Peptides against a protein of PDB entry 3WG5. Designs and how they scored, part 61

Target 1, 218 residues: chain A of PDB entry 3WG5
Amino acid sequence: LAKNIVYVAQIKGQITSYTYDQFDRYITIAEQDNAEAIIIELDTPGGRADAMMNIVQRIQQSKIPVIIYVYPPGASAASAGTYIALGSHLIAMAPGTSIGACRPILGYSQNGSIIEAPPKITNYFIAYIKSLAQESGRNATIAEEFITKDLSLTPEEALKYGVIEVVARDINELLKKSNGMKTKIPVNGRYVTLNFTNVEVRYLAPSFKDKLISYITD
Target 2, 218 residues: chain A of PDB entry 3WG5 as posed
Amino acid sequence: LAKNIVYVAQIKGQITSYTYDQFDRYITIAEQDNAEAIIIELDTPGGRADAMMNIVQRIQQSKIPVIIYVYPPGASAASAGTYIALGSHLIAMAPGTSIGACRPILGYSQNGSIIEAPPAITNYFIAYIKSLAQESGRNATIAEEFITKDLSLTPEEALKYGVIEVVARDINELLKKSNGMKTKIPVNGRYVTLNFTNVEVRYLAPSFKDKLISYITD

## One batch from the design tools (peptide; made by RFdiffusion4, then SolubleMPNN)

Design b1_p12_5_s2 (from b1_p12_5, 4 letters changed)
Fold by OpenDDE base, seed 2:
Structure b1_p12_5_s2 (fold): chain B 218 residues (1-218), chain C 218 residues (1-218), chain A 12 residues (1-12)
Amino acid sequence: as target 1 above (218 residues)
Amino acid sequence: as target 1 above (218 residues)
Amino acid sequence: VVGIEPISFKTV
């Protein structure tokens, strides 16, 4: 029996329009091959709200399950990364990773201080992040607190509070634990039960353009 | 005889991933209606390089001619806006607008000073902008100088130097002057002669999301 | 531009 394919790709660094391109390319490849899923190893400190929203939309439009995996140990799905995770079909975290710290900011002042977002913007993102949590059946109260308290969670806390679905040390453990889980959001209008019983793992490399832009954005 | 349609849409502000979404939405609408062209009234100080590259790619993939119109008077296609223009099927400028100032930067320091891009990045964008100019049959030397000299041009200068194709005060003059012009890049692999002899102008409004994100990004 | 921390604006 032909092995079902699970793609694994890495997205690291700031969330930008280029990050969108990476998501789009990776998901498109996995869609074209009718993969069982794509796992995105995500490590981000955050980034642009606009890019984040586009990425969430691209994930939501995916023809296959998109699993956000906060990996490796020491990685984070901080700020924009949390929104992306909450917009995904499944969230996994490795031990020693973090999620949260979602307070929107306008930028950094000349002295390096954070420029706070006005209440109108903060309230918008509160509504947005709560919507993502609600749509995915995840903890909307904690999602709000990611903003209002700038809360950051460990994998164990995030699992306990119903923010994420899996804690896994590596891809193999992730596949094992997520096998038979349903997607937290629909794929093509349907909740999909993940089938990782007979899968081939394929790693996607960043394109030359990806490497170059990452080099430019970092 | 049914009037051919020309869409007009406005894109204003910083070039971001949301700006990509606006381009994509507007072009998609025009494609779906088999428009003769879409005119994008562009006013931008610049923005993200990644978003810019995605926008250029989206324009290049358009099934219809995309005309970048630097409008209204006082508007600019600065930095990223110039790249977008050079990647388009036709560039027009209103009197009192500007194009250029394309030097890539890494950002702003704490004191508000520009953080210069390393030579490797600058050289990449020199090659990129020259490629756009060459592909479109526009002045690649001036395109390079947009970076190396941070050159900004008036519409008259840009026309004179072969950077742009049209100087027009308004949409009506633009349609009149560009009627019968060939696209500077292919549409679906072919250079298209613009037909604006019997056209209906349709204005596209920003979506609620567009307005909100623009409000958030500005 | 509303950044969700950390905001790095790389502008071209």
Scores: peptide ipSAE 0.031, ipTM 0.313, DockQ to the pose 0.170; fails the geometry check
Fold by OpenDDE base, seed 5:
Structure b1_p12_5_s2 (fold): chain B 218 residues (1-218), chain C 218 residues (1-218), chain A 12 residues (1-12)
Amino acid sequence: as target 1 above (218 residues)
Amino acid sequence: as target 1 above (218 residues)
Amino acid sequence: VVGIEPISFKTV
């Protein structure tokens, strides 16, 4: 029986152009092996909007399901991470994680205060995040409030409100709970039913470059 | 049966004088082959107003229908992209895309803040964008609000409000849905009914120059 | 040069 492969990779830290390279590499490997899916363990405080949008595009162009898993406990899909999650084929969260806080900013002042984004930018991202939610059949009102109220949710709240699909403590529980679920967005124009029966889990390690840049950005 | 040709080309990134050259090249090729239409897959955050206005003129002078398609998912026709779309013969959007945020600016300050345009410039572009909407039979009130409120819309909203004509997931769906539609502006003084029965789709690749400049502008 | 804004934004 041809072993169905599920890849697991980790992305941690700020969303940058380098984070795009990580997503691209991981998804490409999984695509080449015709994996059943890839799970990205995500822990991010946020980052660059341009990089985030490119990552969302890369996920949506994937030939296989990309599952965002906010993991481990204590992790977050904050800001840019929420957008990425909403752009994915399935969202899972571990207990003790969070999602949301998506209000766009121009940056930080010298004193560490937030420089607010002008209404133009805020409204753009409201439309963008709502579009991601709508396309994935997730709660667009909450998606908007992630910006307008800077709302953050627990996994249980996010599940209850229809922002995410799964709460799972670990990869095994995630695979078990998501087995038989359909992707929330299409893969190559089709909604795929996830089949995690008799899967081999393969972990993708960060490259040396990935490790070095994460070290510099932290 | 003479194969009716539809060209598809991509324009991604900031609107500049170089982007005009891309539009001109793509449309010229399609005109020379007497194509049924050209579809421009557009993904832009905005750019220069002068280049934008030239692009709109080039589209309006086209001998064939020019369809603007905001694609892929995650793409936008932001700012200058909205003007271009409103100047086109048909607008389509993929799910997960956005349109709007058209307020003119003078630029960015050294600290990354927006330099606001004076009322004179803002009023000019209000009149301009309303004119594009009116001429194309699209929602002029929303077009104004793209500036005055810096509004951005989802594809569904844009369709509902009469800003765009089609929501489509891919080129095949776009061709199917737009078949039999009339152009929203005239082609050589006539409103054309699109005929996408038995069409050959031809993709126009970016030139090497196009690739290089996109690389430098990112 | 009148620009129509590219969105350069940091997400927090």
Scores: peptide ipSAE 0.024, ipTM 0.276, DockQ to the pose 0.186; fails the geometry check
Fold by OpenDDE base, seed 1:
Structure b1_p12_5_s2 (fold): chain B 218 residues (1-218), chain C 218 residues (1-218), chain A 12 residues (1-12)
Amino acid sequence: as target 1 above (218 residues)
Amino acid sequence: as target 1 above (218 residues)
Amino acid sequence: VVGIEPISFKTV
């Protein structure tokens, strides 16, 4: 039985293997405590595709609902962040945040120029992002356009277009609005109705290592 | 004599050597046309320190005022973007944008972990960012805290703390509010009073190369 | 490494 506990954790910065470790740690803690859900306050410009895919997989394997909350205002779920969001059980955005810009790249040249991903890679990620959208009952056309048009959306647009589920100014509004919503993907093979009545909010702090790495990446 | 022309150009994504090329191209076009100013709509999560320093230098060498406008809502002048902003003739932010998070890193390890910059490098950038703030008459204490505390600010906070000069919702409001302001750094050795009365706004599109590279980096 | 993000290199 899920405890009336909701975890909140922040993930900020580039999506890396360490970001995977953060997601894994945070979700694991929330799983161990049989939380009703975990809210990840996400602010990322993007990152590594490998790490992103691992994070998506970790979310999909979560024993509890994982809510991606693009927060605070000014935050973004850019690039890899959009994939992560689309792979999550629920997406929320604060007003003044953004989502999208998902075109894959091979990296940066020594001169700092962006190395384009070959069509094969781009097409792979188009298929992948569309899959995430379809699996979550979200707008797969827009998901594709996050790549093909490098589209970035406001929360209002993302909500309107069926990319996200919630626009919320803060955690309390998020809990209030998402209460009674069903997860957009299954938890242990079942769609879960979120129950945020009489919940305790528990904040997870970044580990010392997390702080150190974030300090270094930022 | 400055023409009543204001250029507007967008720079989005990571700060790289290509971003330098974009800045150089945009500023050069505006210089050639003797524009009253160029507004760079900046949205960046950060990037390379070398490219950033070159961009700052290019701005400082500009024959015309360079206004960094953190835009649209949801955009950030994160990390390298903050340095660039602090090195510019005027900083504006749209509501719902952010500035800060300037801690230098050495990069990411093969495992995606962030490699901390040694104290020597961190101290170098502390000195550098403080210099930019001091030269522009902006809050050097907050500039330092962008590194030491990895501080990120809202437009309202940044304005309040004397980091930026303008909060504006759009280009028209920016022009209106910044009209009659003096540049925070000299243009050709002189502080310029901005004159945005009866100006023509000219938008610069990304080059095909810019679009290609942005497509690849995003 | 396929970056979905512009990999911030030595990010300032």
Scores: peptide ipSAE 0.035, ipTM 0.311, DockQ to the pose 0.250; fails the geometry check
Fold by OpenDDE base, seed 4:
Structure b1_p12_5_s2 (fold): chain B 218 residues (1-218), chain C 218 residues (1-218), chain A 12 residues (1-12)
Amino acid sequence: as target 1 above (218 residues)
Amino acid sequence: as target 1 above (218 residues)
Amino acid sequence: VVGIEPISFKTV
């Protein structure tokens, strides 16, 4: 019986239009192979709202489940990362990671101080993040508090509060724990039960472009 | 006498296509006003090589001097940031900042380990970074070592080694110290002497899009 | 303004 494929790819750093391209590429590859799922190992402090929204939309349009895995230990799904996670089919976190801190800002001032978003913008994103939480059956109150309190949670807290679905030390544990779970949002209009009983894990390397880009940024 | 305008804008975080858009927007605004210069307060750990190259190109195409200022204290112009800096008309650093660490990688493995770039890629970027240094009359040997040794320098070291032009605590000191300096690369085919004797400093806020994006990523 | 925190893009 052909093993179901689970793809794993890493997305690290700021959420930007390029991050969108990475998500799009990774998901597309996994879609083409009719993978059981793609796991995105996410480590981000945040990023662009437009890119974030596009990424969320791309995830929601995925033909396969997209699992956000905040990994490795020390990683975060901060700000935009939280939104992306909340927009995904399943969220996992490794021990020692964090999620939250979603307070929108207009940027940084000359002195490095945060320029606060006006209430209209803040409220917009409160509504947006709550919508993502609600749509996925996750804790919308906490989602709001990610903004209003700039709340950051541990994996254990996030699990406890119903923000995430899995705490896992590694991909193997993630696959084991998430096996048989239903996606928190639909895949092609249907909630899908994940099947990780007999899977081949395939790691996606960054594209040559991604590699070139990483080489220059690192 | 109409005061010469110096624009100041912040670019923080990963170098991506969005970062390119920020550079492009900021420089365009400053160009439109025929500013004496634009100072970009840069704080980046690195980013995409393609975006970096485009940013460098955009800087080189600027109708006005683009000054990279690694700021605030604690900031870095790491990896892609180093390339961008080396591609700029003038580099300044605040005390407590860093520049360098340019070793290209293909990415991170599943375990968070670095995937090394193949020698071909490494050598490509060695050539590229050396070219930027040479074109700007900066230390190409150190530029190479930013890759080969993954070297990071303090502002004082970077100044000493001829990587940067100014160490400054703030914008005022930067303007004072850089006044009368020639750009390290041409502006519209000519090396320009900076005139900061009678300037109005204007800070550029992030665009509404930038603000919206920041709100979601923070 | 999305505060771009310094992200080391190590592409794997």
Scores: peptide ipSAE 0.038, ipTM 0.299, DockQ to the pose 0.197; fails the geometry check

Design b1_p12_5_s3 (from b1_p12_5, 6 letters changed)
Fold by OpenDDE base, seed 1:
Structure b1_p12_5_s3 (fold): chain B 218 residues (1-218), chain C 218 residues (1-218), chain A 12 residues (1-12)
Amino acid sequence: as target 1 above (218 residues)
Amino acid sequence: as target 1 above (218 residues)
Amino acid sequence: VVGIEPISFETK
């Protein structure tokens, strides 16, 4: 049987329009090769709401399943990372990772204090994150609490509460556990059953541009 | 003679991935209608390098000429705005506007101080901004000095030094002065001669999403 | 800039 390809790419650091370009590039490569899925190893403290929304849109427009994998142990899908995860076809987390802390902020003041988002903005993102959760059949109440309580969850809690689909130590365990799962959002209008039987794993390296962007954003 | 359409849209505030979405939306509308050009009335203090580079790329991929117009009087194309302008098909400035101040920073520290970009990042953006200037036949030395000296120019200086192509008080004067000019970068592989004879000006409004994003980024 | 933890890469 011809081996299906699963791409794995890493996205680390702040969510920016460069991160969007990384997502777009990685997903496009995987789309071109008609991969079974792409796994994005995500480690982010957060970033920009605009880039996040564009990334979510890009994931939703993907011709193949996009799995967000909070990896390695010690990584987080914090803030923007949580939205991205909730906008994806499947979420996995490694033990020792975290997800949540989604309260929007306007930025940092000149004194380094957080500039609080006005209620109107906070409410917009509450509606937005709840919509992502609802569309993906994930826990919309917890999604709201990621904002309202600035909640952060362990993988075990996130799985328990129906925020994520898989807890996995590594790519091999992720593939094993997610094999046969349906995507939480449609791919080209259809919920896809993942088939990781007899797959080839291909790692995508960041481009020089991606490395430079990552370096600039670190 | 069938009137050619020129679109005019406003982009104001920080350059973010939302700004990218605004550029993309506006340019796409103008592309769909086979407009003679789109004029982006730009007023920005700067923003994110990632979003800026994506905007530049989107402009370069435009099927129609994209004119960056630093407008109204009092507006600036500061920092990221300068890069965007240098990446565009034509730059105009209104009297009383400014362009420049392009030194990259990593951000603001918790104490509100600028976190200086490491020399490697600064040098990358020097190379980048010089490439934009060179590709567009604009002053690469001044483009470098926008970074190395954090230089800011008046419209008159920018025109004098060959950074921009037009100084215009309003859209009507811009159309008059830019009529018959060649784009500074190719459109679909060709330098286009602008034809603003007998044109209809159409103003594009920001979408609700754009307004919300703008509000969030302000 | 509404960031969800916006690290401002401001090109100023």
Scores: peptide ipSAE 0.033, ipTM 0.304, DockQ to the pose 0.218; fails the geometry check
Fold by OpenDDE base, seed 5:
Structure b1_p12_5_s3 (fold): chain B 218 residues (1-218), chain C 218 residues (1-218), chain A 12 residues (1-12)
Amino acid sequence: as target 1 above (218 residues)
Amino acid sequence: as target 1 above (218 residues)
Amino acid sequence: VVGIEPISFETK
């Protein structure tokens, strides 16, 4: 029986247009191979809101399930990473990771202090993050609090509060735990049940460009 | 005689994919109207390297001259803004503005301290910024020092060292001083002589989206 | 640039 393929790719560092390119490349490869899913091992402190929104849209337009996996232990899906996770078909976290802290900022001042976003921007992102949570059937109140309280959650808290779907130590445990789960958002207009019973795991290495960009952004 | 049109648009704040969208929109409008040029009033502390590279590419692909004007007094074309300027057809600065400080960073730590870029990244951007300077016939040594020394220049210094082409107090002075100048990079494969003798100035307002994005990014 | 906290990758 032809093994269904699951792709695993790593995205680390700040969320930029290059990160968009990474997401797009990885998802496109997995789409072209009609993979059962792609797992994105995400470790991000955040990044650009625009790139984030583009990534969310790219995930939403995916022909296959896109699983965001906050991995490895010590990783975070902070800020932009949380939005991306909330926009994905399934969220998983490894033990010892975090999610949240989504307050929009304008950037950093020359002294390294955060330049706070104007209220209009903050309110825009509150509405946006709540929409992502609502669309995925995840905790919209906590999603708002990721901004308003700058809240960060452990995997256990995030699971408990209905922000995420899976806590898993590794890809094998993730596949095992998410097997038979329905996607939290549609794939091509349909909620898909993940079938990880007979899968081949394929790791996507960053392209030289991805390595360079990650290196530029790392 | 049909007046040649010069568009003026403002781009302020961090360089993001939204800033790319602003550049693209503004340049596209000016291209569609066969404008003599577009002047981008730029005030940026920097931003994302990827968005910056995309913006540079968009400028390089413009069907019309794109003039970067560091404006108003007190504005800067810092970091990503300097790269954008070096990628443009003509650089102008208002008195009391600055350009430079191009050291790539990974971001800011939770305490607001800069996370330094790895040497490979720094070297990549050294090569990149030098290429922009060389392609435009601008001072490649100073361009490198914008990174290696984190150098910032006044308009007078930047003009003196051959980084920029014009120091101007306002749009009228800019038009007057740059009239008859050749673009520092090609427009559609040709170096173009700017003709500002009989021009109508048209200001492009930010779209609601631009205002929102600027507001989100401001 | 709308950065979302905590890490904005700014070019300095």
Scores: peptide ipSAE 0.030, ipTM 0.291, DockQ to the pose 0.194; fails the geometry check
Fold by OpenDDE base, seed 4:
Structure b1_p12_5_s3 (fold): chain B 218 residues (1-218), chain C 218 residues (1-218), chain A 12 residues (1-12)
Amino acid sequence: as target 1 above (218 residues)
Amino acid sequence: as target 1 above (218 residues)
Amino acid sequence: VVGIEPISFETK
């Protein structure tokens, strides 16, 4: 029986246009191979709103389920990472990770102080994050509070509040727990039941370009 | 007589956090040497609003005059570049360059279409760009129209409308024309009269990091 | 911190 393929790739660091390129590349590879799904191991402190929105759109346009996995322990889906997760087909978190802290800022001043976003921008992203939560059947109230209270959640809290779908220690447990789950958003207009029986896990390495960018951003 | 030093550095490409680092590095070097001024040869299609605001702040905090020079011919101070210019102590443009096109966008969709900024964001940046123009004694009406009409100007138009201070073909002409001009914003709380008599021009090269980032962004 | 850098000023 032809083994279904699940791709796994890592995306780490700030959400930028380069992060979009990584998402696009990884998802495209998995789509080309007609993978059952791609799991993106996400560890981000946040990043750019534009890149985030593009990544969300790329995920939503995926021909296959895109699972965001906040991994490894100590990782976060902070800020932009939360939006990306909320825009995905399934969210998983490893124990010892976090999600949230979505308060929009205009940036950091030279002294490292936060430049607050005007209420107008904040309200825009409140509406946006709520829409992502609503579209995915996730907790829109908590999604709003990720901004308004700069709320961060543990995996257990996020699961409890209906923000995420899976708490898993590793890829094997993730596959086991997510098997038979429906995607929280459509794949090609249809909610898909994940099938992780008899799957081959394939790891995608970062491109040379990706490695170089990571080296420069660290 | 100890030659006054004028530093010249190039900043090219999208305005990002890395561009901020370039500005910071270049200005810091020039400050450390007590340069008469630094000229930043700017060629940008635009970029990030946060990075732009930080760059503006860095310029405003400079211990020495920061001159933005839209250079070479064919270059632009588009979008974020216009804000940076308007936040600077002096703006120069080479013939065949442009300034403006400041309409804020949320980014590009996967299909390359512009995601329009909500009116709230647009209005924020209208207020911001007008403040930069007003603080520098430049044309705030045109600054607004850089957004509302996505207006782009030639150097001659920009000079005519009081957006910029100098049209110059090269560094030598820039130094000649700007000699004796007052900075359009204060340096350490004082408007400075530029003195480019008997100056040594020192060119700053991009760091290895800067080159690597540029190579990856191209 | 969502660096809502909403405004990419990309000029075409």
Scores: peptide ipSAE 0.033, ipTM 0.407, DockQ to the pose 0.712; fails the geometry check
Fold by OpenDDE base, seed 2:
Structure b1_p12_5_s3 (fold): chain B 218 residues (1-218), chain C 218 residues (1-218), chain A 12 residues (1-12)
Amino acid sequence: as target 1 above (218 residues)
Amino acid sequence: as target 1 above (218 residues)
Amino acid sequence: VVGIEPISFETK
């Protein structure tokens, strides 16, 4: 009986155009191998809205389930990371991680203060994040409060309030708990039931190029 | 008896050229008013090394003491934020904040992986962060481990290990605990004893421009 | 561009 493959890849740091390329590459590899799913270990404080929206779109266009796993302990899916998670087929969080704080900002001023987005843009992202939550059957009210209250949640709170689907300490627990769950968004127009029985876990390492870009953006 | 002035300003988000402009503006205002100090409430996950180094230099060139306060609870002085803190006249942290995780990266690849800095650059930043720690009389071994082990510390650990000077819940406690402390680096070639007896706290708000840039960089 | 992690970008 051929073992299904589950890919695991790490995305850490700021959400940029390079982060899009990472999502695209990792998901493409998993698609090519007809993986049961790809799990993205996400640790991001946020980033660019344009890159975030492109990543969400790429996830939604995936031929396979994409699981966002906020990992390791201490990691966050903050701001852009929350949008990405809400756009995904399944959200998992490790204990000691966080999700939320999604208030859009124009950037940071020379004085380090958040340049507040004008109300029009804030309202755009409220509509956008609520849309992601609604499409994925997640708590759209809390999704809105990620912006309006700059709310951040623990995994337990996020699970309790219906923002996420799984709290898991490691990939093995994640696979065990997510086995048999339906994707929260469709894969090629169909809600897929995840089958993590008899899976081979395959880790995707950062490319040399991926390692170079992270060095340059620092 | 004229009240001394202590300025407080917030810097949140990614360390960029715009963040330099924020530091420069805030410090310049405080310098112009001959403030006793400026306290920068810092919440950053990191950013660009060039901007970070420029900010460190700007702090070191300040005519008045610059206190980096990792605030509020949940905030971090991560990566670039740690370097900035280590380059400052005093570091304070609120309970529930973090400092560390200073491994330099070139950026993030299209697959979201950290593009590791080549060993030469990593070694450069090891030397740089150790220099900052040594110049400021802080724990240079832990400063190195912020890179080599990607170490992150709680305020209590950071204080215990001699990375920071103050744990404070709020500005009032910070002023109280830092009163009479000497700056960890010189101000105009002199180690200044902070006088926070009879101070007026003056908050500097983000400019409209600062609010705009933060919106754009998101 | 030398990135120093973690880098928190807020969503713009």
Scores: peptide ipSAE 0.027, ipTM 0.282, DockQ to the pose 0.300; fails the geometry check

